# Peptides against a protein of PDB entry 2C5K: the designs that were tried, part 77

Target 1, 91 residues: chain A of PDB entry 2C5K
Amino acid sequence: EDPFQQVVKDTKEQLNRINNYITRHNTAGDDDQEEEIQDILKDVEETIVDLDRSIIVMKRDENEDVSGREAQVKNIKQQLDALKLRFDRRI

## One batch from the design tools (peptide; made by RFdiffusion4, then SolubleMPNN)

Design b2_p24_7_s2 (from b2_p24_7, 13 letters changed)
Fold by OpenDDE base, seed 3:
Structure b2_p24_7_s2 (fold): chain B 91 residues (1-91), chain A 24 residues (1-24)
Amino acid sequence: as target 1 above (91 residues)
Amino acid sequence: EIEKEKERLKERSKKLKEKLKKFP
């Protein structure tokens, strides 16, 4: 119903699944999914840009309270950053 | 326009869901 909330849900699910995958594959290059993971992380970054843009438009054009949505995006950014760190630190 | 932003987000959701299948 709410595309913003749907994207938030799907993004967090994507990050969770990659995080779980890294748990099972803690050595870089041991599997053929490295490129796919990198592509998904890039997609998440672009998704965050789109989420932020939607908030800006809501604030400007609709004059709505967006504090809750801003907090959600902040949480996703933190989750992404943590995952990137974990991904990059694989041996 | 907010409707354009909503449409963009819907497309993002579709893309994410498709790639999600690669990591069950």
Scores: peptide ipSAE 0.463, ipTM 0.884, DockQ to the pose 0.870
Fold by OpenDDE base, seed 4:
Structure b2_p24_7_s2 (fold): chain B 91 residues (1-91), chain A 24 residues (1-24)
Amino acid sequence: as target 1 above (91 residues)
Amino acid sequence: EIEKEKERLKERSKKLKEKLKKFP
């Protein structure tokens, strides 16, 4: 499989699982997984950087049409931002 | 170099999959 698409899939799955976990634990301090969630969210941020870099290389070196990939990364960024907001608003 | 970027993404995928195990 295309490594880009594999990472997109894995990233979205990770964000979905965290989102579902927050649904079950929607109170700050309800569980001891806060640090783990923060670490995963940071890993996702770094993954997005790598996805964007790959798009730049595809445009520059391979002359590929990357509009679809750019849309996918945009969607992941929106999902991440929404999840961060939800996580931070837990009381 | 696209192959280098592909290898980096493969490693990211592995890392994400390992973290995924913590939230089944």
Scores: peptide ipSAE 0.462, ipTM 0.884, DockQ to the pose 0.876
Fold by OpenDDE base, seed 5:
Structure b2_p24_7_s2 (fold): chain B 91 residues (1-91), chain A 24 residues (1-24)
Amino acid sequence: as target 1 above (91 residues)
Amino acid sequence: EIEKEKERLKERSKKLKEKLKKFP
């Protein structure tokens, strides 16, 4: 098993679930989960930092080609940014 | 040290999986 790929999968799943939740709760304040969502988004940001760190170590210490992993992290960052924008735009 | 980073990622995975339970 590859822990990097597992984290990528788990992170994308979390973002998808929050995105779906926002679809069902598109008015800010109409639910009691706003703080929890913010906490999860922060956890995702910290997870991305850990993913990037692992890539840096792979490049530096293992001299591995990490282009594929860098593309995966880039995709997650784009997904997070889109979700943050949607979350902040709730009326 | 790649093994240290792998262990950190495993912990992140566990944390994210627990949070997933809050948003089925």
Scores: peptide ipSAE 0.462, ipTM 0.884, DockQ to the pose 0.847
Fold by OpenDDE base, seed 1:
Structure b2_p24_7_s2 (fold): chain B 91 residues (1-91), chain A 24 residues (1-24)
Amino acid sequence: as target 1 above (91 residues)
Amino acid sequence: EIEKEKERLKERSKKLKEKLKKFP
């Protein structure tokens, strides 16, 4: 079991589902889930912090090659930023 | 300690999976 990869997968899936939800609710206030979405986005931000910390420990204490994991986290950050922009710009 | 970090990530995974249920 690789909990890092599990978290990466779950995080991306969460962001995708929110993105799809926004597609169906592209008007701010058109639903009662805005607060829930905001909470999830905050959880994703905190998850990214934990992912980064695990990478630091792997590199420092386990002497592992973390380049691939760093690329994965970078991709998640980009996905999060894009989603935040879309969420904030709902009309 | 890598095991501590793994445990933290496992908890994150559980939390995210529960929230996923709200957006099928």
Scores: peptide ipSAE 0.462, ipTM 0.884, DockQ to the pose 0.862

Design b2_p24_7_s3 (from b2_p24_7, 13 letters changed)
Fold by OpenDDE base, seed 1:
Structure b2_p24_7_s3 (fold): chain B 91 residues (1-91), chain A 24 residues (1-24)
Amino acid sequence: as target 1 above (91 residues)
Amino acid sequence: EIEKEKERLKERSEELKKKLEKFP
């Protein structure tokens, strides 16, 4: 079992689901889930912190090549930033 | 400790999955 990869996969799915929801609710205040979305986005940020910490430990304590994992986290950060922009700019 | 980090990730993932149930 690789919990890192599982979390990466789940996090991307979470962001995709929120993105799809925004597509169906592209007007701010058009639904009662705005606060829940904000909470999830904050949780994703904390998840990224946890992913980065695990990479540091793998590199330092396990002497593992973490370049691939670093690239995955970078991709998630980019996806999160794009989603935040879309969410904040809803009309 | 890598096992501690793995456990943290699993706990975070489960929490997020529960909240995501509102967005099928």
Scores: peptide ipSAE 0.380, ipTM 0.856, DockQ to the pose 0.707
Fold by OpenDDE base, seed 3:
Structure b2_p24_7_s3 (fold): chain B 91 residues (1-91), chain A 24 residues (1-24)
Amino acid sequence: as target 1 above (91 residues)
Amino acid sequence: EIEKEKERLKERSEELKKKLEKFP
């Protein structure tokens, strides 16, 4: 098993679930999950840092083609940014 | 070292899974 791919999968799943939650709760402060969502978004940011670091090490130490992994991380970053925007724009 | 990075990613994955349970 590839831990990189596992993390990618888990991260995207987490972002999807939060996105669905926001769909059901479009008003900020109406529920007790605001802090938990913020914590998870922070965890995702740190996860992206870890993913990027692993790619850097793969390029440097293993001299492997990482273009596919870079594309995956880029996709996660885009998903995170979109979710943050949606979260922040809740009334 | 790549092995250290793999270990970090595994730990991160487990942490994410725990918090994921809060949002079924």
Scores: peptide ipSAE 0.385, ipTM 0.861, DockQ to the pose 0.846
Fold by OpenDDE base, seed 5:
Structure b2_p24_7_s3 (fold): chain B 91 residues (1-91), chain A 24 residues (1-24)
Amino acid sequence: as target 1 above (91 residues)
Amino acid sequence: EIEKEKERLKERSEELKKKLEKFP
């Protein structure tokens, strides 16, 4: 069982769902879910912190090569940043 | 302690899944 990979998968799915929602609601204020989206984005940020923490522990305590996991987290951060930019640009 | 971190990740994932139900 690899909960790290599961969380990575779930986080990317969450960002994809929000991205798709923004596509359908590209005007700020045209729906009642803006606050909920903001909350989820904050949760994703905190999830990334948790992922990074797990990597630190693996490096420190298990002496594992975490290059692959670091690349995955980097990819999620890029996806989050792109989504935040899109969300903020809604008119 | 890696097991502690694993449990934290699982809890975070479940929280996110719950909120995602609002965005099918």
Scores: peptide ipSAE 0.385, ipTM 0.858, DockQ to the pose 0.743
Fold by OpenDDE base, seed 2:
Structure b2_p24_7_s3 (fold): chain B 91 residues (1-91), chain A 24 residues (1-24)
Amino acid sequence: as target 1 above (91 residues)
Amino acid sequence: EIEKEKERLKERSEELKKKLEKFP
């Protein structure tokens, strides 16, 4: 499989897992995973940077249509932002 | 340098996967 697509898939799965965890733990401080969640969210942010970089290289060096990949990254960013908002709003 | 970017993405994915094991 295309590494880009694999990373996109994995990233969305990661965000979904965290989202599901928040559903089960909607009270801040009720578990010891706050820092781990923050670390994963940070890792996702860095992953997005890497994805964007790969798109830049692909567009520049391969002259490929990257619109689809850009849309995928945009979707991940939106999912991340929504999750961050939910995470920060936990009681 | 697509190959370098692919490798970076693979490494990132592996890192994320490892941390995600804490959240089954």
Scores: peptide ipSAE 0.384, ipTM 0.859, DockQ to the pose 0.761

Design b2_p24_7_s4 (from b2_p24_7, 15 letters changed)
Fold by OpenDDE base, seed 2:
Structure b2_p24_7_s4 (fold): chain B 91 residues (1-91), chain A 24 residues (1-24)
Amino acid sequence: as target 1 above (91 residues)
Amino acid sequence: EIEEEKKKLEEISKKQKEKLKQFP
């Protein structure tokens, strides 16, 4: 098992689940999950920082081709940003 | 359903930090 790939998978799954929740709850303040969603989004931001750190170490210490991993992190960042926009646009 | 979904998200979040510790 590759821990990096597992984290990528788990992070995308978190974002997908929140996205699905927003689909069912498109009104801000409709329930008491608003703060929890915000906390999870912050956790994802921290996870992205950790993923980037691991890539830096792989480049520096292991001289590995990290282009694929960088693309994966970029994709997660894009997914996060899109979700934040959707979350903030809730009525 | 919502509570179960919340728990799943929390579990994933916790596992993420633990797995990242495995990086060199």
Scores: peptide ipSAE 0.351, ipTM 0.797, DockQ to the pose 0.048
Fold by OpenDDE base, seed 4:
Structure b2_p24_7_s4 (fold): chain B 91 residues (1-91), chain A 24 residues (1-24)
Amino acid sequence: as target 1 above (91 residues)
Amino acid sequence: EIEEEKKKLEEISKKQKEKLKQFP
């Protein structure tokens, strides 16, 4: 198993589930999970740091082509930013 | 070390799977 790909998959799944949750609770006062969502979003930020670090190590120590992995992390960052904006703009 | 980084990612994955249960 490739742990990098597993984390990518899990991270995107987290963001998708939160996005769907926000759809069902599109007002700031309409749910009891605001703090938990905020915590998960912060965890995703740290996960992205860990993914980037692993890419650096793969390039440095294994001399591996990481173009595909870099694109995946970029996609996660974009998804996170979009979700954070949506979450913060809830009325 | 790549093996150390892989181990970190495996640990992250375990935690993420548990968190996923909060938002089915």
Scores: peptide ipSAE 0.536, ipTM 0.904, DockQ to the pose 0.888
Fold by OpenDDE base, seed 5:
Structure b2_p24_7_s4 (fold): chain B 91 residues (1-91), chain A 24 residues (1-24)
Amino acid sequence: as target 1 above (91 residues)
Amino acid sequence: EIEEEKKKLEEISKKQKEKLKQFP
């Protein structure tokens, strides 16, 4: 299995789970999941760096069309930014 | 090296799977 696609899948699943959690818990600071959410969001930021590096290496060393993978990472970045906004705006 | 990058992503995937178990 392609490890890049696996990471994309798992990252989106993490963000979806957090998004669903925020939907059910729209009040900040009332539960014990705040730190875990913050940790996962930070991990996603670092994972995006690793995904981008993988794309750079693939484009440079394999001379492959990486536009599809770049679009996937862009989508994850957009999902992360939207989720951060929801997380920060909780009452 | 692409194989090194693939190995890094595999390790990330392993950690993510463990985190997914912890965050239902």
Scores: peptide ipSAE 0.528, ipTM 0.903, DockQ to the pose 0.871
Fold by OpenDDE base, seed 3:
Structure b2_p24_7_s4 (fold): chain B 91 residues (1-91), chain A 24 residues (1-24)
Amino acid sequence: as target 1 above (91 residues)
Amino acid sequence: EIEEEKKKLEEISKKQKEKLKQFP
């Protein structure tokens, strides 16, 4: 198992599940999961930092082609930003 | 070191799987 790919998969699944949850709970403060969602979104931000760091190390120490991995991280960043915007706009 | 980075990512994955249980 490639740890990088596993984290990418798990991160996207977290964001998807939160997105689906927001669809069912589109009112801020509607339930007791608001803090947990905020915590997970913050954890995803930290995860992205760790993914980027691993890419830097792969380029520097292993001379690997990281173009595909960079594209994957970019996609996660876009998904996170879209979800954060949706979450913040809940009424 | 890439092995330390891989180890860190493995730990992240383990924690993520636990958090996913809160949002089935």
Scores: peptide ipSAE 0.532, ipTM 0.903, DockQ to the pose 0.869

Design b2_p24_8_s1 (from b2_p24_8, 10 letters changed)
Fold by OpenDDE base, seed 2:
Order: structure tokens, then C-alpha cells, then sequence
Structure b2_p24_8_s1 (fold): chain B 91 residues (1-91), chain A 24 residues (1-24)
């Protein structure tokens, strides 16, 4: 599988897992899992930078239609933003 | 579980980064 598509898939799955965790843990705790979630959310932000770089290079060098990839990254950004909002609103 | 899955994601991100750097 294309590394880009694999990263997109795995990133979405990771965000879904965190979202499911928040559903089960709707109160903020001082547990090791809260710090781990923050670390993973930071890693997803960095992953988005790498996805965007990949799109820039593909658009420059391969002359391929990147619109589909741009839409996938946009969807991940929206999912991340929604998840951050949900995470931060916990009591 | 979350850590293990994040480690797998990091490996895939590194593969993507290397492929991107080869084309830069």
C-alpha cells in the first residue's frame, strides 16, 4: 500500500481510538493515559505536517491530481480539531 | 494498547518521510 494512504488510515484509526477512550473516560484524570493522549495528539499534528509535505512534493514532481489527498488531510485536520475540543471540554 | 498503536503509526510516518525526502 502507498505509504501516504497507510499513514492516513492509521492516523484516522488512532484518532478514533482516542475518541472511544474519551467516550469511556468523560472526566479528565491525572492518569498516565491523559498524558499519553496528549502525546499522541501532538504526534498526529506532526504527522499532518509530513502528509502535507508529501502532497507538496507530489504536486511539484509527479504532476498528479492531489485533490483527493488534500481532501483526506483536510478530513484528518477536522477530526483532530473535533477531538481536541472534546478532550479539552472534559471536567 | 494506545502506545503500541502509536509506535506502529510512527513507523509508517517515518516510511512516508523517507519517501518524501527522496523526492525533494
Amino acid sequence: as target 1 above (91 residues)
Amino acid sequence: MLREQNEELRKKVEELRKETEEKE
Scores: peptide ipSAE 0.488, ipTM 0.885, DockQ to the pose 0.885
Fold by OpenDDE base, seed 1:
Structure b2_p24_8_s1 (fold): chain B 91 residues (1-91), chain A 24 residues (1-24)
Amino acid sequence: as target 1 above (91 residues)
Amino acid sequence: MLREQNEELRKKVEELRKETEEKE
């Protein structure tokens, strides 16, 4: 089991779920789910740091090509940034 | 639903972090 690939998968799924919530709730709400989304977005930021650290260690200590992993993390960063923009611009 | 999935993500992140820290 590769914990990196699992974290990547679950992070993308989490961001997709938030994106689906925003689609159903296109206005800023005062519900407990709005605060939960803010907390999850913060957790995703920290998760990205842990993914990047894992890549640094692999690149240093393992003779493996990390380019695929770097591309996956870049994609998550882009997805997070797009989601934050949608979340913050709700009326 | 979102909380339960975030808790599962946190567990997997902790596993990744531990594996990384062991190799640092």
Scores: peptide ipSAE 0.487, ipTM 0.885, DockQ to the pose 0.845
Fold by OpenDDE base, seed 5:
Structure b2_p24_8_s1 (fold): chain B 91 residues (1-91), chain A 24 residues (1-24)
Amino acid sequence: as target 1 above (91 residues)
Amino acid sequence: MLREQNEELRKKVEELRKETEEKE
């Protein structure tokens, strides 16, 4: 497995764990796990930048079909946006 | 648990970044 696919997989797993946490903790809290979630969401935003850079380089230099990779990153962006919305709507 | 997995993810992101930089 290439580093790109591993990062995509691990990122989706992190987002799924956060989604499960929010489901169990539907109210905003001031615990260490709330801060940890905020940090992970920020790290996912930075990870998306690195995934996009990898796609740009691959498209330029390898002349491979990157459409599958672009779709994976788009899916992660959508999942992140949905989680941010759920996280921010907690009272 | 989440922190440990995030540290593992950061290592994989760094690996991806290095591979990207080598191709730039």
Scores: peptide ipSAE 0.491, ipTM 0.886, DockQ to the pose 0.872
Fold by OpenDDE base, seed 3:
Structure b2_p24_8_s1 (fold): chain B 91 residues (1-91), chain A 24 residues (1-24)
Amino acid sequence: as target 1 above (91 residues)
Amino acid sequence: MLREQNEELRKKVEELRKETEEKE
């Protein structure tokens, strides 16, 4: 697998793990895991920037169809936004 | 467990970033 697809896969898996944590912990806690989740969500935001940069470079230099990659990044952005909403709405 | 997996993700992100920077 290319680095882009590996990052996409691992990012989705990470977001799924956080989503599963939120499902098990539907109340905001003051534990080390809450801070870890916040840090991971920030890392995912930065990862999305790196994925978008990779796509821009591919469009510019390789002139390849990146529509599939753009759709993957869009899906990750949607998953992140949904997860942030769940995280923030916890009581 | 989440930290260890995040560190593995960070390594792969750095690999992607390096590949992108080489093409920029």
Scores: peptide ipSAE 0.487, ipTM 0.884, DockQ to the pose 0.846

Design b2_p24_8_s2 (from b2_p24_8, 11 letters changed)
Fold by OpenDDE base, seed 1:
Structure b2_p24_8_s2 (fold): chain B 91 residues (1-91), chain A 24 residues (1-24)
Amino acid sequence: as target 1 above (91 residues)
Amino acid sequence: SLREQNEKLLEKVKELREETEKLE
């Protein structure tokens, strides 16, 4: 498995872990854990940027079809957005 | 280069795993 696919898979896994944590902790109040979640979400956002950059390079320099990879990144962004909404709605 | 970007991606995976493991 190439690094791009591995990162996609692992990123989705991390988002699922955060989602599960929110399920177990549906109310905010633990400042340390909340800050950690925020840090992870920011790192995911940065990872998505890196994935997009990889796609740009593949399209330009490697001349490969990137439509499938673009769809994968879009899916991750949707998952992230849903998670952010859930995180922010907590009391 | 693609190689450099792949290395960066792999580093991000490592960082994300370390952070989420602490959260769990």
Scores: peptide ipSAE 0.243, ipTM 0.787, DockQ to the pose 0.065
Fold by OpenDDE base, seed 3:
Structure b2_p24_8_s2 (fold): chain B 91 residues (1-91), chain A 24 residues (1-24)
Amino acid sequence: as target 1 above (91 residues)
Amino acid sequence: SLREQNEKLLEKVKELREETEKLE
């Protein structure tokens, strides 16, 4: 499996783990745990930026068809946005 | 380069996994 696909897979897995954590903790918890979740979400955002950068390089320097990879990144962004909404709606 | 970007991505995923495991 190529590095791009591995990162996509692992990123989705981490988002799923956070989603499951929020399901088990539907109310805001300890401040340290809330900060940890926010840090993880921020790291995921940065990972998505890096995925987009890799796509730009593939389009420019490698002349590869990136339509499939763009769709994958779009899906991860949607998953992240949905998770951020769940996180923010907790009381 | 693409190679350097891929290496960076894989390292970030390892860090994310460790942080998520601490959360659970």
Scores: peptide ipSAE 0.238, ipTM 0.786, DockQ to the pose 0.065
Fold by OpenDDE base, seed 2:
Structure b2_p24_8_s2 (fold): chain B 91 residues (1-91), chain A 24 residues (1-24)
Amino acid sequence: as target 1 above (91 residues)
Amino acid sequence: SLREQNEKLLEKVKELREETEKLE
């Protein structure tokens, strides 16, 4: 498995873990823990930026078909956005 | 604990970034 696919897999795994946390904690918890979750979500955003950069390089320099990878990143972005909404909606 | 779980998540994301940086 290439590094790109590994990162995609792991990123989705982390988002799922956070989603499970939110499911178990539908109300805002300890402020320090909430801030830590925010930091994780921010790191995921940075990871997505890195994935996009990788795709840009592949498309530009290697002229490879990146449609599949673009679809994967799009899916991760959708998952992240949905998770952010769930996180922010908590009382 | 929740704290330990969150710390693990942070480390995993850090690892993800390190792996992704190798792609650039």
Scores: peptide ipSAE 0.059, ipTM 0.637, DockQ to the pose 0.277
Fold by OpenDDE base, seed 5:
Structure b2_p24_8_s2 (fold): chain B 91 residues (1-91), chain A 24 residues (1-24)
Amino acid sequence: as target 1 above (91 residues)
Amino acid sequence: SLREQNEKLLEKVKELREETEKLE
């Protein structure tokens, strides 16, 4: 498996783990844990930026069809946005 | 380069995995 696909898979897995954590902790808790979640979500955002950069390089330098990869990144962005919404709605 | 991008991606995921593991 190429690194891009591995990153997509692992990123989705991490988002699912956070989602499960929020399910088990449906109210805002300890400030340290809240900050940790925020940090992880920020790292996911940066990973998405890097995935997009990888796609740009593939289009430019490798002349590869990237439509499938673009769809995968879009899906991850949607998953992240949904997770952020759940995270923010906790009281 | 694509190689450098791939290496960077893998490193970030390793970090994410470690952080998420601590959260759980």
Scores: peptide ipSAE 0.245, ipTM 0.788, DockQ to the pose 0.065

Design b2_p24_8_s3 (from b2_p24_8, 11 letters changed)
Fold by OpenDDE base, seed 1:
Structure b2_p24_8_s3 (fold): chain B 91 residues (1-91), chain A 24 residues (1-24)
Amino acid sequence: as target 1 above (91 residues)
Amino acid sequence: SLREQNEKMKEKVKELRKKTEELE
C-alpha cells in the first residue's frame, strides 16, 4: 500500500474546499468554519512536513526516483500559499 | 464536512508516517 498518493489527494481536496469557502465568504467572519479553516491550514502545513520526510527517506534509503513526488509536494505548497494569501486578504 | 474530511486526511497521514518510520 502507498499512502503517499492518498495523502496528496486528500490534501489538495481539502485546500480546494477551503478555497471554495473563501469564494462564498469573501469577508472574514467569526463563525465556526473560520476557526476550523485556520486549524485545517495548520494541519496541512504539518502534513507537508510528513510528505517531505517520506520523500527524503525514499530518496536516501530506498534509492527510488522521487522526482514525481517532489513535484506533487511543490504543487501543494504553491496551492497552500495562494490560499493563505486569499484567506488573509479578507476584511 | 471540512472537519470530517480533515480527520480522514490525518488518518492517512498517520499511515504515511508509520510507513516512513519503518523505512528509516
Scores: peptide ipSAE 0.604, ipTM 0.928, DockQ to the pose 0.857
Fold by OpenDDE base, seed 5:
Structure b2_p24_8_s3 (fold): chain B 91 residues (1-91), chain A 24 residues (1-24)
Amino acid sequence: as target 1 above (91 residues)
Amino acid sequence: SLREQNEKMKEKVKELRKKTEELE
């Protein structure tokens, strides 16, 4: 089984949920939910490392096209960066 | 909850790591 796509899906879903939270809470807080979001963002960063590692291993097989997976990870990185900026800029 | 979703993601990450290690 290939867990890569499931991880990608789960990661993007979480980032979307956090983005929705920020929309409802556009001012920074100091509660348990804010801390949880910070923790999840760190977990997403670590997950991206694991996704990249998976791609590196796949590249060792020249018969495997990883371009699609690289694009997916790039998209997640961009989504994460945008979300972090939005999260940190809250007053 | 976000926490529960995160835990589920982390479980899938474990599976990803395992598969990656098997191919290394």
Scores: peptide ipSAE 0.601, ipTM 0.928, DockQ to the pose 0.869
Fold by OpenDDE base, seed 2:
Structure b2_p24_8_s3 (fold): chain B 91 residues (1-91), chain A 24 residues (1-24)
Amino acid sequence: as target 1 above (91 residues)
Amino acid sequence: SLREQNEKMKEKVKELRKKTEELE
């Protein structure tokens, strides 16, 4: 089992689900769902910290290739930033 | 739900953290 890859998969899927929500709700609301999404985005930010921490530890072993994992985390960060912008620009 | 899916993600994060801590 590779928890890193599973976390990457789960994180991207979570962001996709939020993106789908924004598509259906382009007007910001003041309800429990909006607050839940804000909380989830914070959880994703914390998850990225854990992913980076994992990569830092892996980099200490020259026999492990971390370039692929770094690219995956970079992609998640880009997806998160784009999603946050889309979420915040709603009126 | 988004909440349930997020909790599942967080459970896998715990596994990742545990593995990371074992290698630190």
Scores: peptide ipSAE 0.601, ipTM 0.927, DockQ to the pose 0.901
Fold by OpenDDE base, seed 4:
Structure b2_p24_8_s3 (fold): chain B 91 residues (1-91), chain A 24 residues (1-24)
Amino acid sequence: as target 1 above (91 residues)
Amino acid sequence: SLREQNEKMKEKVKELRKKTEELE
């Protein structure tokens, strides 16, 4: 079984849910939920590292075309960066 | 919850990491 696609899906869903939270809470709070979101964003960053590692190994050891997977990770990185910007710009 | 979803994601990441390490 290849868990790569499931991780991609789960990561994007996580970011979408945080994005929805930011939409509902456009003013920065000082509660446990704000800290939880910050922690989750860090977990997503670490997840991206693991996704990139899997691509490197697949390209090197399995000699497979990784262009599609690289595009997926690029998309996740862009989504994360946009979300972090929204989160940090809140007053 | 966000926390539960995050934990599910992290569990799949563990699987991915394990498979990656097996190929390294």
Scores: peptide ipSAE 0.604, ipTM 0.928, DockQ to the pose 0.827

